Peptides against a protein of PDB entry 5HDT. Designs and how they scored, part 35

Target 1, 163 residues: chain A of PDB entry 5HDT
Amino acid sequence: MVVKTFMDMDQDSEEEKELYLNLALHLASDFFLKHPDKDVRLLVACCLADIFRIYAPEAPYTSPDKLKDIFMFITRQLKGLEDTKSPQFNRYFYLLENIAWVKSYNICFELEDSNEIFTQLYRTLFSVINNGHNQKVHMHMVDLMSSIICEGDTVSQELLDTV
Target 2, 163 residues: chain A of PDB entry 5HDT as posed
Amino acid sequence: MVVKTFMDMDQDSEEEKELYLNLALHLASDFFLKHPDKDVRLLVACCLADIFRIYAPEAPHTSPDKLKDIFMFITRQLKGLEDTKSPQFNRYFYLLENIAWVKSYNICFELEDSNEIFTQLYRTLFSVINNGHNQKVHMHMVDLMSSIICEGDTVSQELLDTV

## One batch from the design tools (peptide; made by RFdiffusion4, then SolubleMPNN)

Design b2_p13_4_s2 (from b2_p13_4, 5 letters changed)
Fold by OpenDDE base, seed 1:
Parts: C-alpha cells; structure tokens; sequence
Structure b2_p13_4_s2 (fold): chain B 163 residues (1-163), chain A 13 residues (1-13)
C-alpha cells in the first residue's frame, strides 16, 4: 500500500527515499491530482504531505509549476475538514496536522505565484474553520496561518487585512 | 504523529 509506505517512512531512510523517489514524482501527475474520486484525491494528498515531510527541508519536485499545482491541490482537499462527521475526517485531520507541523507551504515563498497559493489557503481555512472543531484542529490551523505570516516577506496587505 | 529529525521548513526574510 502506497499510503502506508510513505506514512511509515522517516527522514533518515535514505535508501528508501531513493527507492520511492520515482513513485513520489508520479503521484504528482495530473492523473492523480485530477482523479475523479474524492477519496482517492484525499489519499493522494496525504501521500504528498508525507513526501514533503520525508524530503524536508527540500522537495523532490523541481518544477515551480508542479509545486504550485500540488499546493493548490492540497488546499482544495482541506475543504473536507468542514464535515466533522465524515468517515474520512480523521484522514483530513492527518493532512492538516502534517502540513502544519512540517510547514510544507513555506517552500512556496520561493515561487512566483506564492501570493495566489497563500490567498487560496487562507480563504479555504477561513471557510471551514468553526467552533465545532476541537482544540487540536484549531491549533493546527492557527499554526499553519501564523507561520506563513511570521516568515513571509511577500505576504500581501490584502491577506494581512483578513487575519 | 511521526517525529521530525529535520526541522520544519523556514523562509526567513
């Protein structure tokens, strides 16, 4: 199982990182990012989050356009956090926890379209955040947003006005 | 949650 493979891998597994590098690259293809099944897209997003964790502080994706596509894709999946009763909620939680802790989005600061990516992320988070979420969900959302604000020299005034 | 050995990403100005 691909999901379990990346989930169980740590950052010091150099031989495994090399072995599964090509798989990591293929998971970012349009075939997976545009898969018609919502549950499949969530699994792909979790795999990508683990890939960013494993290869931190860098990422195996060298194309700026591909990185943009990936983060826009992950952002779209975060909308699933709105339904706390969903059978898939725990996997959405895993996605949020991972990307917040790893600070995966911080790689976007070197991208030309970073402002677009961060704007969409904040819009998505503000659209799903509610008082029905537990403390851990709120903590991860705040950590994710505050880290970008604290480290950003390219954060737009428009984004700052929404915080 | 898995433990980080490498620090989370940082992009200071």
Amino acid sequence: as target 1 above (163 residues)
Amino acid sequence: APKLKAPPRGRPP
Scores: peptide ipSAE 0.043, ipTM 0.726, DockQ to the pose 0.070
Fold by OpenDDE base, seed 2:
Structure b2_p13_4_s2 (fold): chain B 163 residues (1-163), chain A 13 residues (1-13)
Amino acid sequence: as target 1 above (163 residues)
Amino acid sequence: APKLKAPPRGRPP
């Protein structure tokens, strides 16, 4: 299982990182990002989150456009956090926890379209945040948003108005 | 939770 492979992989596993690099690149293809199955897209998002973790502080994706696509894709998946009773909620939680902890979105500051990415992220998070979420979910959401604000030297006024 | 041996991503230089 590809998901488990990346989930269990350590950052220090250089041989494995090299072995699965091509797979990591392949997972960011349009085939997976635009997969018709919602559950598959969630699994892909989790894999991508783990890839960012494993290859930190760098990412194996060299194209700014590809990075934008990936983070816009991940952002879209976060909408699934709205239903805490979903059978897939644990994977949505994993996705949120991972990207918050790794601070994956911080790489977006290097992208030309960073403001668009962050704006969509905040809009998505605000749309799904509710009092039904447990404290951990709330903390991860806050951590994710706070990290971007704190690290963002060049945050647009539009984004600030959104917050 | 993810196990990070390298620190989380920081602000780009």
Scores: peptide ipSAE 0.039, ipTM 0.724, DockQ to the pose 0.073; fails the geometry check
Fold by OpenDDE base, seed 3:
Structure b2_p13_4_s2 (fold): chain B 163 residues (1-163), chain A 13 residues (1-13)
Amino acid sequence: as target 1 above (163 residues)
Amino acid sequence: APKLKAPPRGRPP
């Protein structure tokens, strides 16, 4: 099981990281990013989040275009946080918790289209946040957004106006 | 540019 493989892997497992590198690259292919099943896309997003965790501070994806596609993809999955009663909510929570803790989006500062990525992230988070979310969800959302503001050299005025 | 921030542990807290 691919999901379990990456979820159980530690950052210092050098032999395993080398062994599963090709699988990590395959998971970022259009076949998975554009998969027609919503639940499959969520599992793919969780795997990608774990891959960023495992290989931190360096991502195994070297193409700027591929990195943009991945983070735009993850951003789209975060829309699922809006329904707290969904059977899949716990997986959406896992995704949010992981990317907030790892600060995965901070790698996007190296991309030309970083402002586009961050703008879409903030718009998505503000569109799904609601009073039904518990304090932990709110904290992870705030941590995710504040880390980008605090650690970024430059942030667009449009993005700042939404905070 | 900021790097990913992950402590030397297998999973997020």
Scores: peptide ipSAE 0.127, ipTM 0.788, DockQ to the pose 0.478; fails the geometry check
Fold by OpenDDE base, seed 4:
Structure b2_p13_4_s2 (fold): chain B 163 residues (1-163), chain A 13 residues (1-13)
Amino acid sequence: as target 1 above (163 residues)
Amino acid sequence: APKLKAPPRGRPP
């Protein structure tokens, strides 16, 4: 399984990183980002999260437009956190935990549309966060949001007003 | 948490 391949890979696996680079690039194609199956999109998002982890601090995606598409895509998947009883919730949790820990969204500061990306992220998180989530989910959501605020000089006042 | 050799990303320099 492709998901397991990237999930099990370490950052220092240089030979594997080179071997699977093309696969990482293909996973960011419109075919996968716009896949009609919601569960497939979640798996793709988890793979992308692991790719950002593995290739940190650099992303293998060189196009700013592609990076924007990826993070907007990941943001849309986070909406799935709203249903705590979903069979896929644990995978949504994995996605959240990963991107929060890696601080993957921080790469967006170099993008022209960073404020748009962060705004959509915050709106999404606030739309799904609720008292039914356990402490770990809340912690990761807070970590994800606070890291952007603390490290971003270009965070819009509109975004700050939502916090 | 995922295993990291390098620390989580900060703001790009």
Scores: peptide ipSAE 0.044, ipTM 0.730, DockQ to the pose 0.075

Design b2_p13_4_s3 (from b2_p13_4, 5 letters changed)
Fold by OpenDDE base, seed 2:
Structure b2_p13_4_s3 (fold): chain B 163 residues (1-163), chain A 13 residues (1-13)
Amino acid sequence: as target 1 above (163 residues)
Amino acid sequence: APKLKAPPVGRPP
């Protein structure tokens, strides 16, 4: 199973990282990013999050356009955090926890469309944040947003106005 | 949370 392959992989697994690099690249293809099945897209998002973790501090994706597509894709999946009783909630939680911990979105500071990506991220998070989420979910959401604000010089006034 | 042995992806500008 591809999901478990990346989930169980460590950052220092150099031989495995090399072995599965092509798979990592293929997972970012339009075939997967635009897959019609919502559950498949969530699994893809989790794999991509793990790929960012495994290959940190440098992602294997070199195209700015591809990176934008990936982060916009991941952002769209975060909408699934709204329903805490969903059978897939644990995977949504995993996605959130991962990207917050790894600070994956900080790659976007180097992208031309960083403001668009961050704006969409904040809008998505604010749309799903509710009092029904446990403390850990809230913590990860706050950590994710705070990291972008505190570490970025490219945060626009428009984005600041949304915070 | 993931166990990080390398730095997070995020870096200062």
Scores: peptide ipSAE 0.039, ipTM 0.710, DockQ to the pose 0.110
Fold by OpenDDE base, seed 4:
Structure b2_p13_4_s3 (fold): chain B 163 residues (1-163), chain A 13 residues (1-13)
Amino acid sequence: as target 1 above (163 residues)
Amino acid sequence: APKLKAPPVGRPP
């Protein structure tokens, strides 16, 4: 299973990272990012999150436009956190936990459209945050948002005003 | 901002 392959891989697995690099690149194709099945898109997002973790601090994606597409894609998937009763909630949780832990979005500071990405992320998170989420979910959401504020020197005032 | 690398420790439970 592709999902398990990346999930079980660590950052020090140099041979495996090289072996699965082409697969990582393929998973970021429009075929997967624009897949009509919501559950497939969630799985893709989880794989991409793991890929960012594995290859950190350097993402294998060299195109700034592709990176933007990926992060906007991941951001859209985070909307699924709103429904805590969803059968896929645990995977949404995994996605959130991963990107918060890795601080994956912080590589976006190198992108010209970083403010757009961060703005969409914050809007999405604030739209789904609710009192029904457990403490861990809240913690990861806060960690994700605070890391960007703390590490970023290009965060817009608009974004800061949202916080 | 510098690129971040995940710690060698696994994700918190």
Scores: peptide ipSAE 0.038, ipTM 0.707, DockQ to the pose 0.390
Fold by OpenDDE base, seed 3:
Structure b2_p13_4_s3 (fold): chain B 163 residues (1-163), chain A 13 residues (1-13)
Amino acid sequence: as target 1 above (163 residues)
Amino acid sequence: APKLKAPPVGRPP
């Protein structure tokens, strides 16, 4: 399985990284980002998160527009965190844990539309945060938001006022 | 959490 392949891959697996680079690029195509199946989109998001981890510090995606599409896509998937009893919750948790740990959204600071991306991320996280989430979920959400605030120099005052 | 052997995305090695 493609998802398992990227999940099990280490950052120093140079031969494997080269072997699966083309697959990583194809996973960011509109075919997958706009896939009609909700569960497939979640799997794609997890795979993209692993791709950012594996190829860190340099993502294989070179187009600013493509990077924007990817992060807006990942942000939309995070809405699934609101239902803690969903059969897919563990995969949503994996997505959150991964992007928080890798600090994947930090690449967005180089994008012209970074403010839009971060605004949508924060709105999404605040909309899904609830008392039903365990401490680990809360911790990852806080880590994700705080890292952007602390490391960014172009975060809008409007966004800061919502934090 | 996944183990990192390289810095986070957007950070220099």
Scores: peptide ipSAE 0.037, ipTM 0.700, DockQ to the pose 0.117; fails the geometry check
Fold by OpenDDE base, seed 5:
Structure b2_p13_4_s3 (fold): chain B 163 residues (1-163), chain A 13 residues (1-13)
Amino acid sequence: as target 1 above (163 residues)
Amino acid sequence: APKLKAPPVGRPP
């Protein structure tokens, strides 16, 4: 299982990182990002989150356009956090926890369209936050948003005014 | 390039 492969991999496993590099690149293809199955897209997002974790502080994706596509894709998946009773909620939680802890979105500061990405992220998070979420979910959401605000020289004032 | 945080051993579950 591809999901398990990246989930169990650590940052110091250089041989495995090299071995699965091509797979990591392939997972960012339009075939997977635009997959018709919602559950498959969630699994892909989790894999991509793990890839960012494994290859930190860098990412194997060299194309700015591809990086933008990936983060916009991950942002869309976070919408699934709104339903706390979903059987897939635990995987959405994993996705949130991972990207918050790794600070994956901080790679976006190098992108020309970083403001667009961050705006969409914040809008998505605020749209799904509800009282049904436990404290861990709230904590990860706050950590994710605060890391971008604290390190972002390019964060728009409009976005800051909404926080 | 922005430096991502490497998860420490004591990462919260």
Scores: peptide ipSAE 0.036, ipTM 0.715, DockQ to the pose 0.410

Design b2_p13_4_s4 (from b2_p13_4, 5 letters changed)
Fold by OpenDDE base, seed 2:
Structure b2_p13_4_s4 (fold): chain B 163 residues (1-163), chain A 13 residues (1-13)
Amino acid sequence: as target 1 above (163 residues)
Amino acid sequence: APKLKAPPRPRPP
């Protein structure tokens, strides 16, 4: 399975990184980002998260617009964290854990529309965070939001109003 | 739940 391939891949696997680069690029296509199946979109999001992990600190995507699309896509998937009893919650957790640990969104600071991306991320996280989440989920959410605020050079007033 | 296999490389400042 493609998901397992990227999940198990190490950052030092240079030959594999080259081998699967084309697949990584294809996974960011509109076909996958706009796939009608919600479960497929979640799997795609997890793969993309692993791709950012594997290729860190860089990303294989060269288009700023594509990067924006990807992070807006990942942000939309994070809405699934709202239901802790969902059979897919473990994958939503993996997605959150991964992007928080890797600090994937920090690559967005180089994007022209970074404030839009961060605003949508914060709005999404605030909409799904609740007292029913376990401590690990809370910590990842806090880590994700804190890293962006603490490491960002500038933050828009709109984003500050959201926080 | 799935977990990370390897830590990320540090991002440049």
Scores: peptide ipSAE 0.055, ipTM 0.783, DockQ to the pose 0.075
Fold by OpenDDE base, seed 3:
Structure b2_p13_4_s4 (fold): chain B 163 residues (1-163), chain A 13 residues (1-13)
Amino acid sequence: as target 1 above (163 residues)
Amino acid sequence: APKLKAPPRPRPP
């Protein structure tokens, strides 16, 4: 299984990272990012999160446009955190925990459209956050948002208005 | 669940 392949891989496996590089690139194709099945898109997002973890501090995706597409895609999947009783909630939690811990969105500071990406991320998180979420979910959401504010040189007024 | 052998990604210089 592709999901298990990247989930079980660690950052020191240089030969495996080279071997599966082409697979990592294919997972970011429009075929997967625009897949009609919502559960498939969630699995793709988790794979992409693991890819960012494995290849840190650099990502195998070199195109700024592709990186923007990936992070806008991941942001859209985070909407699934709203329903805490969904059978897929644990997978959404994995996605949130991973990207918060790795600080994957920090790569977006290199992108010209970083403000658009961060604005959409904050709008999404504030739209789904509620009192039904436990302390761990709240902690990961706060970690994700605070890292961007604390490490960024500047934040748009629109983003500041949502905080 | 995720465990890192390297620290989280720093902000680019």
Scores: peptide ipSAE 0.050, ipTM 0.743, DockQ to the pose 0.072
Fold by OpenDDE base, seed 1:
Structure b2_p13_4_s4 (fold): chain B 163 residues (1-163), chain A 13 residues (1-13)
Amino acid sequence: as target 1 above (163 residues)
Amino acid sequence: APKLKAPPRPRPP
């Protein structure tokens, strides 16, 4: 299983990282990012999160447009955090925990459309945050938002006003 | 849970 392969891989596995690099690149194709099945898209998002973790601090994706597509895609998946009773909630939690710890979105500061990406991220997080979430979910959401907002010199005033 | 070893991604300069 592809999802398990990347989930179980650590950052020091240089031989495996090289072996699965091409697979990591293909997982970012439109076929996967625009897959009609919601559960498949969630699995793809988790794989991409693990790919950013494994290859940190450098993402294997070199195209700014592709990076934008990936982070906009991941942001859309975070909407699934709204339903805490969903059978897939634990996988949404995994996605949130991963991207918050790794600080994956930090790579977006180098992108021309960083403001668009961060704006959509914050709008999504504020739309799904609710009292049904446990302390860990809230902590990860706060960590994710705080990490980005601390770079105020590179964040637009419009985004700062949303917080 | 993800296997977390290395520190989080460094912030851009």
Scores: peptide ipSAE 0.045, ipTM 0.735, DockQ to the pose 0.071
Fold by OpenDDE base, seed 5:
Structure b2_p13_4_s4 (fold): chain B 163 residues (1-163), chain A 13 residues (1-13)
Amino acid sequence: as target 1 above (163 residues)
Amino acid sequence: APKLKAPPRPRPP
C-alpha cells in the first residue's frame, strides 16, 4: 500500500505531498533503514526514491546526517542488481531507473561527506555490473555515474582515478 | 511518466 501510494503520486499533487509528509519522514527512520528483512529494505528504498522524485528539487529531509544515511542505504540496496535472475530484479531495476532519471544523488553535493557517498556508489555499481545486464541497465548505470562527474565540482581525484 | 522538475544542483561555496 505505501509503495503504491508514493509510486502513483506526482510532483504537482500538493495536497497529497503535505498529507504524506510525515509518512515520508517516518520511512527514513532507523526502524526501516535497519530493517532485518532484505525485501522490506528494497521496498523502503523504492519508496525513498519516489519521495525524492515527488519532492524534487527539495528533499523533505532537513538533516544532513539523515540524508547521508538514506543515500548510503540506497547505495547498499543497489547490490541486488547483481543477480539478473532474482525474483526481485525488476524492483531493483525500478530503483536504478528512478534514481538515475531523477538524479537524486545530486542532493548529496551539498553534504560534507559527499565524496564518501559517491565513492561507495561507484564501488557498488562497478561491483555489480556484468554482461548479463541489458542495455537499459547499463545506460542507467552510466547515466548515474556520468551525472555526478559532470555536475559535481567536489569529486575527489581518487574517485576520478577509479573511473 | 510524470513531468520531472529540475533536480538539485551543486550549491556555490
Scores: peptide ipSAE 0.097, ipTM 0.808, DockQ to the pose 0.092

Design b2_p13_5_s1 (from b2_p13_5, 4 letters changed)
Fold by OpenDDE base, seed 2:
Structure b2_p13_5_s1 (fold): chain B 163 residues (1-163), chain A 13 residues (1-13)
Amino acid sequence: as target 1 above (163 residues)
Amino acid sequence: KLPRALVRPPLPK
């Protein structure tokens, strides 16, 4: 229900955005980010991706620490892209497609720990990318990584060593 | 498949 609500919501739906703002905030709580069920965490990640989409170019989360937690959380979920035959692969694909298209990670440039976030993202993507992924998956992965490199003024040496 | 969304604008240089 919650997943469908955010997935179907438009960016121009101001009344709905206001109505579900509290829900968006609660979805970023430790209860959900640290949920013991892997499938639940994936659903949470998809909801968070949609929240970033809906509220773009801003985010409803005001805490830099919370934003870091969210993106580190999303990054961890992207590891699920490794198994193209998983029943949940389509949701992992949705997650990847969404964050790549919206350029959600670009919000991280405003964070003190942006280099840590990007490093973990790149390490994760390179760990799961393989020739079994179709062209669309590859495209989204490339778009995601390229957008960050292109927009960033400076990149840490650690990140450069990773790329 | 995602509906068309507004991407985050590039950061000012």
Scores: peptide ipSAE 0.047, ipTM 0.728, DockQ to the pose 0.088
Fold by OpenDDE base, seed 3:
Structure b2_p13_5_s1 (fold): chain B 163 residues (1-163), chain A 13 residues (1-13)
Amino acid sequence: as target 1 above (163 residues)
Amino acid sequence: KLPRALVRPPLPK
């Protein structure tokens, strides 16, 4: 399975990273980002998160427009964190834990539309945060948001008003 | 240049 392949790969596997580069690029295509099945989109998001982890600090996606599409896509999947009783919640948790730990959104600072991406991320997180989440979920959400504020040179007033 | 995603050890399984 493609999901398991990237999940089990580490950052030092240079030959494997080269071998699976084309697959990584293919997973970011509109076919997968716009897939009609929400469970498939969640699996794609988890694969993309692992790809960012494996290729850190340099993502294989070089197009600014493609990077924006990917992070807006991942942000939309985080809405699934709202339902803690969902059978897919553990996979949403994996997505959150991964992107928070890797600090993958920090790649967005190089994009002209970084403020738009961060604003949508914060709005999404605040919309799904609730008392049903355990302390670990809250910790990852806070880590994700605080890392962006601490490492960014400037943040839009709209984003500051949200925090 | 602002830092991108950091190089980290593999996530615990």
Scores: peptide ipSAE 0.048, ipTM 0.711, DockQ to the pose 0.819
Fold by OpenDDE base, seed 5:
Structure b2_p13_5_s1 (fold): chain B 163 residues (1-163), chain A 13 residues (1-13)
Amino acid sequence: as target 1 above (163 residues)
Amino acid sequence: KLPRALVRPPLPK
């Protein structure tokens, strides 16, 4: 199972990282990013989050356009955090916790379209945050947003007005 | 539940 493979992999597993590098690249293909099944897309997002964790501080993806596509894709999946009673909520929580812990989105500062990515992320988070979320969910959301603001020198005024 | 991982280092100022 691909999901479990990346979930259980460590950053210092050099042989495994090399072995599964091609698989990591394939998971970022349009075939998976545009998969028709919503649950499959969530699993793909979790795998991609784990890939960012495993290969930190640098992702294995060399194309700036591909990185943009991936983060826009992950951002779309975070919409699922709104329904706390969903059977898939635990996987959405995993996704949020992972990307907040690793600070994966901070790689986007190297992209020309960073402002677009961050704006979409913040809009998504503010749209789904609600009183039904427990303290841990709120903490991860705040950590994710704060790390971007603290590191970034080029945050748009539009983004600042919403924070 | 997540294993410990290296956080991305801050960008140079």
Scores: peptide ipSAE 0.050, ipTM 0.715, DockQ to the pose 0.076
Fold by OpenDDE base, seed 4:
Structure b2_p13_5_s1 (fold): chain B 163 residues (1-163), chain A 13 residues (1-13)
Amino acid sequence: as target 1 above (163 residues)
Amino acid sequence: KLPRALVRPPLPK
């Protein structure tokens, strides 16, 4: 299973990272990012999150446009956190935990469209955050947003005013 | 808990 392969991989396994690099690149294709199945998109998002973790601090994706597409894609998946009773909630939690801990979105500061990405991220998070989420979910959401704020020299005042 | 990874460092000020 592709999801398990990336989930179990660590950053120091250079041979494996090289072996699965092509797969990582293909997972960012429009075929997967625009897949019609919501559960497939979630799995893809989790794989992408793990790819960012494995290749941290640098992503294997060299195209700024592709990186933008990926993070906009991941942001859209985070909307799934709204339904705490969903059978897929734990996987959404994994996605949130991963990207928050790795600080994956910090890659976006190198993109000229970073403001758009962060704005969409914050709008999404604030749209789904509620008192029904447990403390861990809240913590990861705060960590994710705070990590970006800590890089705030390049964050728009509009975004900062939202916090 | 996620496997240990190198967190992306903050950008220089």
Scores: peptide ipSAE 0.045, ipTM 0.703, DockQ to the pose 0.067

